# Designs tried in a protein design run: peptides against a protein of PDB entry 5VVV. Part 205

Target 1, 276 residues: chain A of PDB entry 5VVV
Amino acid sequence: FLCGVVEGFYGRPWVMEQRKELFRRLQKWELNTYLYAPKDDYKHRMFWREMYSVEEAEQLMTLISAAREYEIEFIYAISPGLDITFSNPKEVSTLKRKLDQVSQFGCRSFALLFDDIDHNMCAADKEVFSSFAHAQVSITNEIYQYLGEPETFLFCPTEYCGTFCYPNVSQSPYLRTVGEKLLPGIEVLWTGPKVVSKEIPVESIEEVSKIIKRAPVIWDNIHANDYDQKRLFLGPYKGRSTELIPRLKGVLTNPNCEFEANYVAIHTLATWYKSN
Target 2, 276 residues: chain A of PDB entry 5VVV as posed
Amino acid sequence: FLCGVVEGFYGRPWVMEQRKELFRRLQKWELNTYLYAPKDDYKHRMFWREMYSVEEAEQLMTLISAAREYEIEFIYAISPGLDITFSNPKEVSTLKRKLDQVSQFGCRSFALLFDNIDHNMCAADKEVFSSFAHAQVSITNEIYQYLGEPETFLFCPTEYCGTFCYPNVSQSPYLRTVGEKLLPGIEVLWTGPKVVSKEIPVESIEEVSKIIKRAPVIWDNIHANDYDQKRLFLGPYKGRSTELIPRLKGVLTNPNCEFEANYVAIHTLATWYKSN

## One batch from the design tools (peptide; made by RFdiffusion4, then SolubleMPNN)

Design b2_p27_4_s4 (from b2_p27_4, 14 letters changed)
Fold by OpenDDE base, seed 5:
Structure b2_p27_4_s4 (fold): chain B 276 residues (1-276), chain A 27 residues (1-27)
Amino acid sequence: as target 1 above (276 residues)
Amino acid sequence: DKEKIEELKKKFEESKEKYFKQALEDL
């Protein structure tokens, strides 16, 4: 069971010292996972093709080493979906080289994210792939196999919540393709019925699990505030029955951008997780 | 390529705004 934090918000990323402090807190609270996915890391999303510099490499190596010191699984995410051409072998090779670099930093766990992109393929991809889901699954499977089938590999679908599913969760052709074609060792990220799910009913997890043919990992936006800088979500982790725990592969909270605001959010997630 | 960078920045901002709008509607 993956339980911890995803740094997955828009806006100023956390500094390295905040991330190290997070690892100390995660260990202390018996949480086990950190997903590196800051939207404003240019080399994560906008400029995903660009290799890390020597200085950036040193910082990431130090961060990954710190995660290991605190027994926190460090998952490196990349979000190529803004401008990747899935059918272009050069794009696939570029993605491989980027993940090879991160593997050299000592990273062993990875994620491919296709969140917050349109459902449209370019003309070249339409000639090769039957759907956007087929294109995403093809590259994800190829990368997963290329990396030697790492123990933890995550996929974030473009339809990552109930609201984004067309026509709905149980009938989505996109999620059906993901369920049928994504290799079984790859985990699927999900935010619940909504982008910001006030509640995640057990029945909603059973529904999505059926179509994706696996238990999801929750990317939980309950405490996310990147969309409204006038709000801080200081309340406890709630609206999730403990009956979800045996039906999930994990829960990663995407909390407030303000690192100092997240004590209650993360601590109460840990209490919830240990209450099963 | 400046034009390509500007297009990519636009796609990034449109993506962010779509998420922000939906997240606010979910509250």
Scores: peptide ipSAE 0.707, ipTM 0.960, DockQ to the pose 0.912
Fold by OpenDDE base, seed 3:
Structure b2_p27_4_s4 (fold): chain B 276 residues (1-276), chain A 27 residues (1-27)
Amino acid sequence: as target 1 above (276 residues)
Amino acid sequence: DKEKIEELKKKFEESKEKYFKQALEDL
């Protein structure tokens, strides 16, 4: 069971010292996972093709080493979906080389994220792939196999919540393709019925699990505030029955952008997790 | 190259706005 934090918000990423302090807190609270997915890290999303500099590499190596010191699984995410051409072998090779570099930093767990992108494929991809889901699954499977089938590999679908599913969760052709074609060792991220789910009913997890043919990892936006800088979410982790725990592969909270605001969010997630 | 960078920035902002809009509607 993956339980911890995803740094998955828009806005200023956390600094390395905050991330190290996070790992210390995660260990203290018996949580085990950190997903690196800061949207405004240029080499994560906008400039995903660009290799890390020597200086950036040293920072990431130090961060990954710190995660290991605190027994926290460091998952490196990349979000190529803004401008990748899935059918172009050069793009796939570029993605491979980027993940090779991160593997050299000592990273062993990875994620491919296709959240917050347009559903439209370019003309070249439409000639090769039957759908956008087929294109995403193809590259995800290829990368997963190329990396030697790591123990933890995550996929974030473009339809990552109930609201984004067309026509709905159980009938989505996109999620059906993901469930049928994504290799079984790849985990699927899900935010619940909504992008910001006040509640995640057990029945909603049973529904999505059926179509994706696996238990999801919750990317939990309950404490996310990147969409409203006037708000801080200081309340407890709530609206999730502990009956979800045996039906999930994990829960990763995407909390407030303000690092110091997250004590209650993360601590109450830990209490929830240990209450089962 | 500059035009491609501006187009990419535009795609980034459009994606962010799509998320923000939906997150606000979810409240």
Scores: peptide ipSAE 0.692, ipTM 0.957, DockQ to the pose 0.911
Fold by OpenDDE base, seed 4:
Structure b2_p27_4_s4 (fold): chain B 276 residues (1-276), chain A 27 residues (1-27)
Amino acid sequence: as target 1 above (276 residues)
Amino acid sequence: DKEKIEELKKKFEESKEKYFKQALEDL
């Protein structure tokens, strides 16, 4: 069971010292996972093709080493979906080289994220792939296999919540393709019925699990505030029955952008997780 | 290519705003 934090918000990423402090807290609270997915890391999303500089590499190596020191699984995410051409072997090779670089930093767990992108493929991809889901699954499977089938590999679908499913969760051709074609060792990220799910009913997890043919990892936006930084979500982790735990592969909270605001959010997630 | 960079920045912002809009509607 993956339980911890995803740094998955828009806006200023946390500094390395905050991330190290997070690892200390995660270990102390018996949480086990950190997903590196800061939207404003240019080399994560906007400029995903760009290799890390020597200085950035040193920072990431240090961060990954710190995660290991605190027995936190460091998952490196990349979000190529803004402008990748899935059918272009050079794009696939570029993605491979980027993940090879991160693997050289000592990273062993990875994620491919296709969140917050348009469902439209370019003309070249439409000639090769039957659907957007087929394109995403193809590259994800190829990358997963290329990396030697790492123990933890995550996929974030474009339809990552109930609201984004067309026509709905149980009938989504996109999620059906993901469920049927995504290799079984790849985990699927899900935010619940909504992007910001006040509640995640058990039935909603059973529904999505059926179509994706696996238990999801919750990317939990309950404490996310990137969409309105005038709000701070200081309340406890709630609206998730502990009955979800045996039905999930994990829960990763995407909390407030303000690192200092997240004590209650993360601590109460840990309490929730231990209460099962 | 400056034009490609500006287009990519635009796509990034549009992506962000789409998420922000939906997240606000979820509250």
Scores: peptide ipSAE 0.710, ipTM 0.961, DockQ to the pose 0.904
Fold by OpenDDE base, seed 1:
Structure b2_p27_4_s4 (fold): chain B 276 residues (1-276), chain A 27 residues (1-27)
Amino acid sequence: as target 1 above (276 residues)
Amino acid sequence: DKEKIEELKKKFEESKEKYFKQALEDL
């Protein structure tokens, strides 16, 4: 069971010292996972093709080593979906080289994210792939196999919540393709019925699990505030029955952008996880 | 190359705004 934090917000990323302090807190609270997915890291999303510099490589190696010291699984995410051409072998090779570089830093767990992108393929991809889901699954499976089938590999769908499913969760052709064609060792990220789910009913997890043919990992936006920096979410982790725990592969909270605001959010997630 | 960078920045901002709008509607 993956339980911890995703740094998955828009806006200024956390500094390396904040991330190390997070690992110490996660260990102390018996949480086990950190997902690196800061949207404003240019080499994560906008400029995903760019290799890390020598200085950036040293920082990431130090961060991954710190996660290992605190027994926290470090998952490196990349979001190529803004401008990748899935049918272009050079794009696939560029993605492979980027993940090879991160593997050399000592990273062993990875994620491919296709959140917050248009559903439209370019003309070249339409000639090769039957749908956007087929294109995403093809590259994800190829990368997963290329990396030697790592123990933890995550996929974030473009339809990552109930609201984004067309026509709905149980009838989505996109999620059906993901469920049928994504390799079974790849985990699927999900935010619940909504982008910001006040509640995640058990029945909603049973519905999505049926179509994706696996238990999801919750990307939990309950404490996310990137969409309104005038709000701080200081309340407890709530609106999730403990009956969800045996029906999930994990829960990763995407908390407030302000690192110092997240004590209650993360501590109460840990209490929730231990209550089952 | 400058035009491609500006197009990519535009796509990034449009994506962010779509997410922000939906997140605010979920409250």
Scores: peptide ipSAE 0.711, ipTM 0.961, DockQ to the pose 0.916

Design b2_p27_5_s1 (from b2_p27_5, 14 letters changed)
Fold by OpenDDE base, seed 5:
Structure b2_p27_5_s1 (fold): chain B 276 residues (1-276), chain A 27 residues (1-27)
Amino acid sequence: as target 1 above (276 residues)
Amino acid sequence: WDEINEIAIKFLKERTKEELELLEKLK
């Protein structure tokens, strides 16, 4: 069971000292996972093709080593979906080389994210793939296999919540393709019925699990505030029955951008997790 | 919470648009 934090927000990423402090807290609270997915890391999303510099490499190596020191699984995410041509072998090779570099930093767990992108394919991809889901699954499976089928590999769908599913979760052709074609060793991220889910009913998890043919990992935006930085979510992790735990592969909270605001959010997630 | 989700979805769509526009300008 993956339980911890995803740094998955828009805005200034946390600094290295904050991330190290996070790992210390996660270990203390018996949480086990950190997903690196800061949207404003240009080499994560906007310029995903660009290799890390020597200086950036040193920082990431230090960060990964710190995670290991505190027995936190470090998952490196990349979001190529803004402008990747899925059918172009040069694009695939570029993605492979980028993840090879991160592997050299000591990273062993990875994620491919296709959240917050247009639901469209370019002309070249339309000639090769039957749908957007087929294109995403193809590259995800290829990368997963190329990396030697790492123990933890995550996929974030473009339809990552109930609201984004057409016509609905159980009848989504996109999610059906993901469920049928995504290799079984790859985990699927999900935010619940909504982008920011007040509640995540057990029935809603059963519904999505059926179509994706696996238990999801919750990317939980309950404490996310990147969309409105005038709001701070200081309340406890709530609206999730502990009955969800045996029905999930994990829960990763995407909390407030302000690192200092997240004590209650993360601590109460840990309490929730240990209460089962 | 409906308002929160409306704000969030609007924000995400705007950010995606801005990022795509920037990428187009840089080509």
Scores: peptide ipSAE 0.714, ipTM 0.963, DockQ to the pose 0.879
Fold by OpenDDE base, seed 4:
Parts: sequence; C-alpha cells; structure tokens
Structure b2_p27_5_s1 (fold): chain B 276 residues (1-276), chain A 27 residues (1-27)
Amino acid sequence: as target 1 above (276 residues)
Amino acid sequence: WDEINEIAIKFLKERTKEELELLEKLK
C-alpha cells in the first residue's frame, strides 16, 4: 500500500530542504511514499525532453538519496503529454533517455502522467493509434518494459476522475482501453469522483476498479490549493472511509502549495491509514 | 465543493492552454 504525498501542484515547487523535511515526517508518521510531480518543474512537464543539468542532477541525486535514507519510496513522474508524438520513435527514445538519466540518480520507481492535457492526437498519431488511450498505453507499456518492469510504476490517465470520464466512469472507452491494455503491473492514479473530491465513496472505487481492472492509487486533491491560493486547506483528512484501504493500492495526498500548511493534512492521513 | 471543483477545473484548463500556447511560441 502506497501512502504519502504527491508533490503534484502548480506553483512554486518545494525546495530540497522542505522535501527532506517531508521525508523525515513521512517516516516518523509511518508513511512510505513520495511522488515527485511538480507541474512547474519545466523538465518534468513543459520541457520533458530536456535532460537535467549537472547541477539539477546533483540536487535530484541528493533528494533521492535522502528519500532512501528515510525509507521513503521516491517515485519520479514525467508528464510528456502536452506535445509528445506517441508514434514517433525519436520521441519514445527521448523519453527513455530522460528516464535513464533519472535512473542513474538512483531512482527505481516511476510514473507517466497524462493529466491536464487535451483529448487529442496529432495527425501522425491518429494514423498509428486507434485512440488517445491506445497511444498512451502503448508508450506506457513500452517504457515500463524498457525500465525492466520496476516494482512501482504509475500511470495517470487523462480521465483521472469521474467528472472527466466520457460518457461516465463505467462506460468510458478511454478507461476501458486502459484497463484492458495497460500491463497489470502498472498502477493507475485516480482522484475520485471529482478533481477535488469532498468524499470518495467505496462504491465509486469499486466502479473505477472494475473498468481499469485493478485497485487505483488515489491522487488525493482534498487539500490542494494551487487552483486558488487564497484558500488554505488546514482541516483533517476526511471523507474517506477506512473501508477504502483494502480496495486501494495507495493514497498520495497532493496538499497545499505552502509546505508549512500541510502538517495537519499529512498527519491525519497517516492516522487514517494506521486506523485500518 | 461544487464551486471548488469549478474553480479547479477552470484553473487546470487555463494552465494547460497557457502551456500549449507557450510551447507553440517556442516552435
């Protein structure tokens, strides 16, 4: 069971010292996972093709080493979906090289994210893939296999919540394709019925699990505030029955952008997790 | 929470648009 934090927000990323402090807290609270997915890391998303510089590499290596020190699984995410041409072998090779670089930093767990992108493909991809989901699954499976089928590999669908499913969760051709064709060792991220789910009913998890053919990992935006930073979510982790735990592969909270605001959010997640 | 989700979705769509526009300018 993956339980911890995803740094998955837009806005100023946390500094390395904050991330190290996070790892210390996660260990102390018996959480086990950190997903690196800051939207405004340009080399994570907008410029995903760009290799990390020597200086950036040193920072990431240090961060990954710190995660290991605190026995936190460091998952490196990349979000190539803004402008990748899935059918272009050069693009695939570029993605492989980028993940090879991160592997050299000591990272062993990875995620491919296709959240917050348009539901379209370029003309070249339309000639090769029957759907957007087929293109995403193809590259995800290939990368997963290329990396030697790491123990933890995550996929974030473009339809990552109930609201984004067309026509709905149970009838989504996109999610059906993901469920049927995504290799079983790859985990699927999900935010619940909504982008920011006040509640995540058990029935909603059963519904999505059926179509994706696996228990999801919750990317939980309950405390996320990147969309409106005049709001701070300081309340406890709630609206999730502990009955979800046996039905999930994990929960990663995507909390407030302000690192200092997240003590209650993360601590109460830990309490929730340990209460099972 | 409906309002929150409306704001969030709008924000995410706007950010995606801005990113795509920037990428297009850089081509």
Scores: peptide ipSAE 0.721, ipTM 0.964, DockQ to the pose 0.851
Fold by OpenDDE base, seed 3:
Structure b2_p27_5_s1 (fold): chain B 276 residues (1-276), chain A 27 residues (1-27)
Amino acid sequence: as target 1 above (276 residues)
Amino acid sequence: WDEINEIAIKFLKERTKEELELLEKLK
């Protein structure tokens, strides 16, 4: 069961010292996972093709080593979906090389994210793939296999919540394709019925699990505030029955952008997790 | 939390648009 934090927000990323402090807290609270997915890391998303510089590499290596020191699984995410041509072998090879670099930093867990992108393909991809889901699954499976089928590999669908499913969760051709064709060892991220889910009913997890043919990992935006910097979510982790725990592969909270504001959010997630 | 989700979705769509526009200018 993956339980911890995803740094998955827009805005100023946490500094390395904050991330290390996070790892200390996660260990102390018996959480086990950190997903690196800061939207404003340009080399994570906008410039995903670009290799990390020597300086950036040193920082990431240090960060990954720190995660290991605190027994926190460090998952590196990349979001190539803004402008990748799925059918172009050069694009696939570029993605492989980028992940090879991160692997050299000591990273062993990875994620491919296709959240917050247009639900369309370029002309070249339309000639090769039956749908956007087929294109995403194809590259995800290939990368997963290329990396030697790492123990933890995550996929974030473009339809990552109920609201984004067309026509709905249970009838989504996109999610059906994901469920049917995504390799079983790849986990699927999900934010619940909504982008920011006040509640995640058990029934909603059963519904999505059926179509994706696996228990999801919750990317939980309950404490996310990147969308409105005037809001700060200081309340406890709630609206999730502990009955969800056996029905999930994990929960990663995407908390407030302000690192210092997340004590209650993360601590109460830990309490929730340990209460089962 | 309907309002929150509306704000969030709007924000995400705007950010995606901005990112795409920037990519078009830089590439």
Scores: peptide ipSAE 0.717, ipTM 0.963, DockQ to the pose 0.836
Fold by OpenDDE base, seed 2:
Structure b2_p27_5_s1 (fold): chain B 276 residues (1-276), chain A 27 residues (1-27)
Amino acid sequence: as target 1 above (276 residues)
Amino acid sequence: WDEINEIAIKFLKERTKEELELLEKLK
C-alpha cells in the first residue's frame, strides 16, 4: 500500500530542505511514499525532453538518497502529454533517455502522467492509434517494459476523476482501453469523483476499479490549493472511509503549496492509514 | 465544494492553455 505525498501542484516547488523534512516526517508517521510531480518543474512537464544539468542531477541524486535514508519510496513522475507525439520513435527514445538519466540518479520507481492535457491526438498519432487511450497505453507499456518492469510504476489517466470521464466512469471508452490494455503491473492513479473530492465513496472506487481492472492509487486533492491562492486547507484528512484501504493500492495526498501548512493534512492521513 | 471544483477545473484548463501557448511561442 503506497501512502504518502505527491508533490503534484502548480506553483513554486518545495525546496530540497523541505522535501528532506517531508521524508523525515513521512518516516516518523510511518508513511512510505513520495511522488515527485511538481507541475512547474520545467523538466518534469513543459520541457520534459530536456535532460537535467549536472547541478540539477546532483540535487536529484541527493534528494533520492535522502528518500532512501528515510525509507521513503521516491517515485519520479514525468508529464510528457502536453506535446508528445506518441507515434514518433524519437519522442519515445527521448523519454527513455530522460528516464535513464533519472535511473542513474538511483531512482527505481516511476510514473507517467497524462493529467491536465487536451484530450486530442495529432494527425500522426491518429494514423497509428485507434484512440488517445491506445496511444497513452502504448507508450506507457513500452516505457514500463524498457525500464525492466520496476516494482512501482504509475500511470495517471487524462480522465483521472469522475467529472472528466466521458460519458461517465463506467462507460468511458478511454478508461476501458486503459483497463484492458495497460499492463497489469502498472498502477493507475485516480482522484475520485471530482478533481477535489469532498468524499470518495467506496462505491465510486468499486466502479472505477471495475473498468480499469485494478485497485487504483488515489491522487488526493483534498488539501490542494494551487487552484486558489486565497485558500489554505488546514483541516484533517476526511471523507474517506477506512474501508477504502483494502480496495486501494495506495493514497498520495497532493497538499497545499505552502509546505508549512501541511502538518495536519499529512499527519491525519497517517492516522487514517494506521487506523485500519 | 462545487464552487471549489469549478475554480479548480477552470484553473487547470487555464494552466494547460497557458502552457500550450507558451510552448507554441517557443517553437
Scores: peptide ipSAE 0.713, ipTM 0.965, DockQ to the pose 0.876

Design b2_p27_5_s2 (from b2_p27_5, 12 letters changed)
Fold by OpenDDE base, seed 4:
Structure b2_p27_5_s2 (fold): chain B 276 residues (1-276), chain A 27 residues (1-27)
Amino acid sequence: as target 1 above (276 residues)
Amino acid sequence: WDELNEIAIKFLEEKVKEELEKLKKLK
């Protein structure tokens, strides 16, 4: 069971010292996972093709080493979906080289994120792939196999919540393709019925699990505030029954952008997880 | 919470638009 934090918001990323402090807190609270997915890391998303500089590499190596020191699984995410051409072997090779670089930093767990992107494929991809889901699954499976089938590999669908499913969760051709064709060792991220789910009913998890043919990892936006930084979500982790735990592969909270605001959010997630 | 989701979705759509516009200017 993956339980911890995803740094998955837009806005100023946390500094390395905040991330190290996070790992210390996660260990202390018996949480085990950190997903690196800051939207404003240009080399994570907008410039995903660009290799890390020597200085950036040193920082990431230090961060990954710190996660290991605190027994926190460091998952490196990349979000190529803004402008990748899935059918282009050069794009696939570029993605492989980027993940090879991160593997050299000592990273062993990875995520491919296709959240918050245009649903339209380019003309070249439309000639090769029958749907957007087929293109995403193809590259995800290829990368997963290329990396030697790492123990933890995550996929974030473009339809990552109930609201984004067309026509709905149980009838989504996109999620059906993901469920049928994504290799079984790849985990699927999900935010619940909505982008920011007040509640995640058990029945909603059973519904999505059926179509994706696996228990999801919750990317939980309950404390996310990147969309309105005038709000701080200081309340406890709530609206998730502990009956979800045996039905999930994990829960990763995407909390407030303000690192200092997240004590209650993360601590109460840990309490929730240990109450099972 | 429905309002929050509407704000969040709009925010994400605007972010994606901004990112795509930046990428177009760089190509």
Scores: peptide ipSAE 0.684, ipTM 0.955, DockQ to the pose 0.829
Fold by OpenDDE base, seed 5:
Structure b2_p27_5_s2 (fold): chain B 276 residues (1-276), chain A 27 residues (1-27)
Amino acid sequence: as target 1 above (276 residues)
Amino acid sequence: WDELNEIAIKFLEEKVKEELEKLKKLK
């Protein structure tokens, strides 16, 4: 069971010392996972093709080593979906080389994210792939296999919540394709019925699990505030029955941008997780 | 919470638009 934090927000990323302090807190609270997915890391998302510099490499190696020191699984995410051409073998090769570099830093767990992107394929991809889901699954499977089928590999769908599924979760052609074609060793991220889910009913997890043919990992936006930085979510982790735990592969909270605000959010997630 | 989701969705749509516009200017 993956339980911890995703740094998955827009805005200023956390500094290395904050991330190291996070790992110490995660270990202390018996949480085990950190997903590196800061939207404003240009080499994570907007400039995903660009290799890390020597200086950036040293920082990431230090961060990955710190995660290992605290027995935290470090998952490196990349979000190529803004402008990747899925059918172009040069793009796939570029993505492979980028993940090879991160693997050299000692990273062993990875994620491909297709959240918050245009739902339209380019003309070249439309000639090769039957749908956007087919394109995403194709590259995800290829990368997963290229990396030697790492123990932890995550996929974030473009339809990552109930409100983005048309006509609904159980009938989504996109999620059906993901469920049928995504390799079984790849985990699927999900935010619940909504982007910011007040509640995640057990029935809603049973519904999505059926179509994706696996238990999801919750990307939980309950404490996310990037969309309105005037708000701080200081309340406890709530609206998730402990009956979800046996029905999930994990829960990763995407908390407030302000690192110092997240004590209650993360501590109460840990209490929730240890209650079963 | 419905209001929060509406705000969040609008924010994400705006961010995607800004990112795509920036990418178009840089290519």
Scores: peptide ipSAE 0.682, ipTM 0.954, DockQ to the pose 0.829
Fold by OpenDDE base, seed 1:
Structure b2_p27_5_s2 (fold): chain B 276 residues (1-276), chain A 27 residues (1-27)
Amino acid sequence: as target 1 above (276 residues)
Amino acid sequence: WDELNEIAIKFLEEKVKEELEKLKKLK
């Protein structure tokens, strides 16, 4: 069971010292996972093709080593979906080289994210792939196999919540393709019925699990505040029955952008997880 | 919470638009 934090917000990323402090807190609270997915890291998303510099590599190696010291699984995410051409072998080779570089830093767990992107494929991809889901699954499976089938590999769908599913969760052709064609060792991220889910009913997890043919990992936006910088979510982790735990592969909270605001959010997630 | 989700969706749509516009200018 993956339980911890995703740094998955828009805005100023956390500094390396904040991330190390997070790992110490996660260990102390018996949480086990950190997903690196900061939207405003240019080399994570907008400039995903660019290799890390020597200085950036030293920082990431130090961060991955710190996660290992605190027994926290470090998952490196990349979001190529803004402008990747899925049918272009050069794009696939560029993505492979980027993940090879991160593997050299000592990273062993990875994620491919296709959240918050245009649903339209380019003309070249339309000639090769029958749908956007087929293009995403093809590259995800190829990368997963290329990396030697890592123990932890995550996929974030473009339809990552109930509201984004067309026509709905149980009938989505996109999620059906993901469920049928995504290799079974790849985990699927999900935010619940909504982008910011007040509640995540058990029945809603049973519905999505049926179509994706696996238990999801919750990307939980209950404490996310990047969408409204005037709000801070200081309340406890709530609106999730503990009956979800045996029906999930994990829960990763995407908390407030302000690192100092997240004590209650993360501590109460840990209490929730240990209550089963 | 319905209002929060509407705000979040609008925020994400605007972010994607801004990112795509920046990428078009840099290419």
Scores: peptide ipSAE 0.689, ipTM 0.957, DockQ to the pose 0.885
Fold by OpenDDE base, seed 3:
Structure b2_p27_5_s2 (fold): chain B 276 residues (1-276), chain A 27 residues (1-27)
Amino acid sequence: as target 1 above (276 residues)
Amino acid sequence: WDELNEIAIKFLEEKVKEELEKLKKLK
């Protein structure tokens, strides 16, 4: 069970010292996972093709080493979906080389994210792939296999919540393709019925699990505030029955952008997790 | 919370638009 934090927000990323402090807190609270997915890391998303500089590499190596020291699984995410051409072998090879670099930093767990992108494939991809889901699954499977089928590999769908499913969760051709064609060892991220889910009912998890043919990992935006930085979500982790735990592969909270605001959010997630 | 989701979705749509516009200017 993956339980911890995703740094998945827009806005100023946490500094390396905050991330190390996070790992210490996660260990103390018996949480086990950190997903690196800061939207404003240009080399994570906008410039996903660009290799890390020597300085950035040293920082990431140090961060990954710190995660290991605290027994926290460091998952490196990349979000190529803004402008990747899925059918172009050069794009695939560029993605491979980027993940090879991160593997050299000692990273062993990875994520491919296709959240918050245009649903339209380019003309070249439309000639090769039957749908956007087929294109995403193809590259995801290829990368997963290329990396030697790492123990933890995550996929974030473009339809990552109930609201984004067309026509709905149970009938989504996109999620059906993901469920049928995504390799079984790849985990699927999900935010619940909504982007910011007040509640995640058990039945909603059963519904999505059926179509994706696996238990999801919750990317939980309950404490996310990037969409309104004038708000701070200081309340406890709630609206998730502990009955979800055996029905999930994990829960990663995407908390407030303000690192110091997240004590209650993360601590109460830990309490929730340990209560089952 | 429904209103918050609408705000969040609009924010994300705006961010994606801004990102794509930046990419077009830099390429």
Scores: peptide ipSAE 0.683, ipTM 0.954, DockQ to the pose 0.865

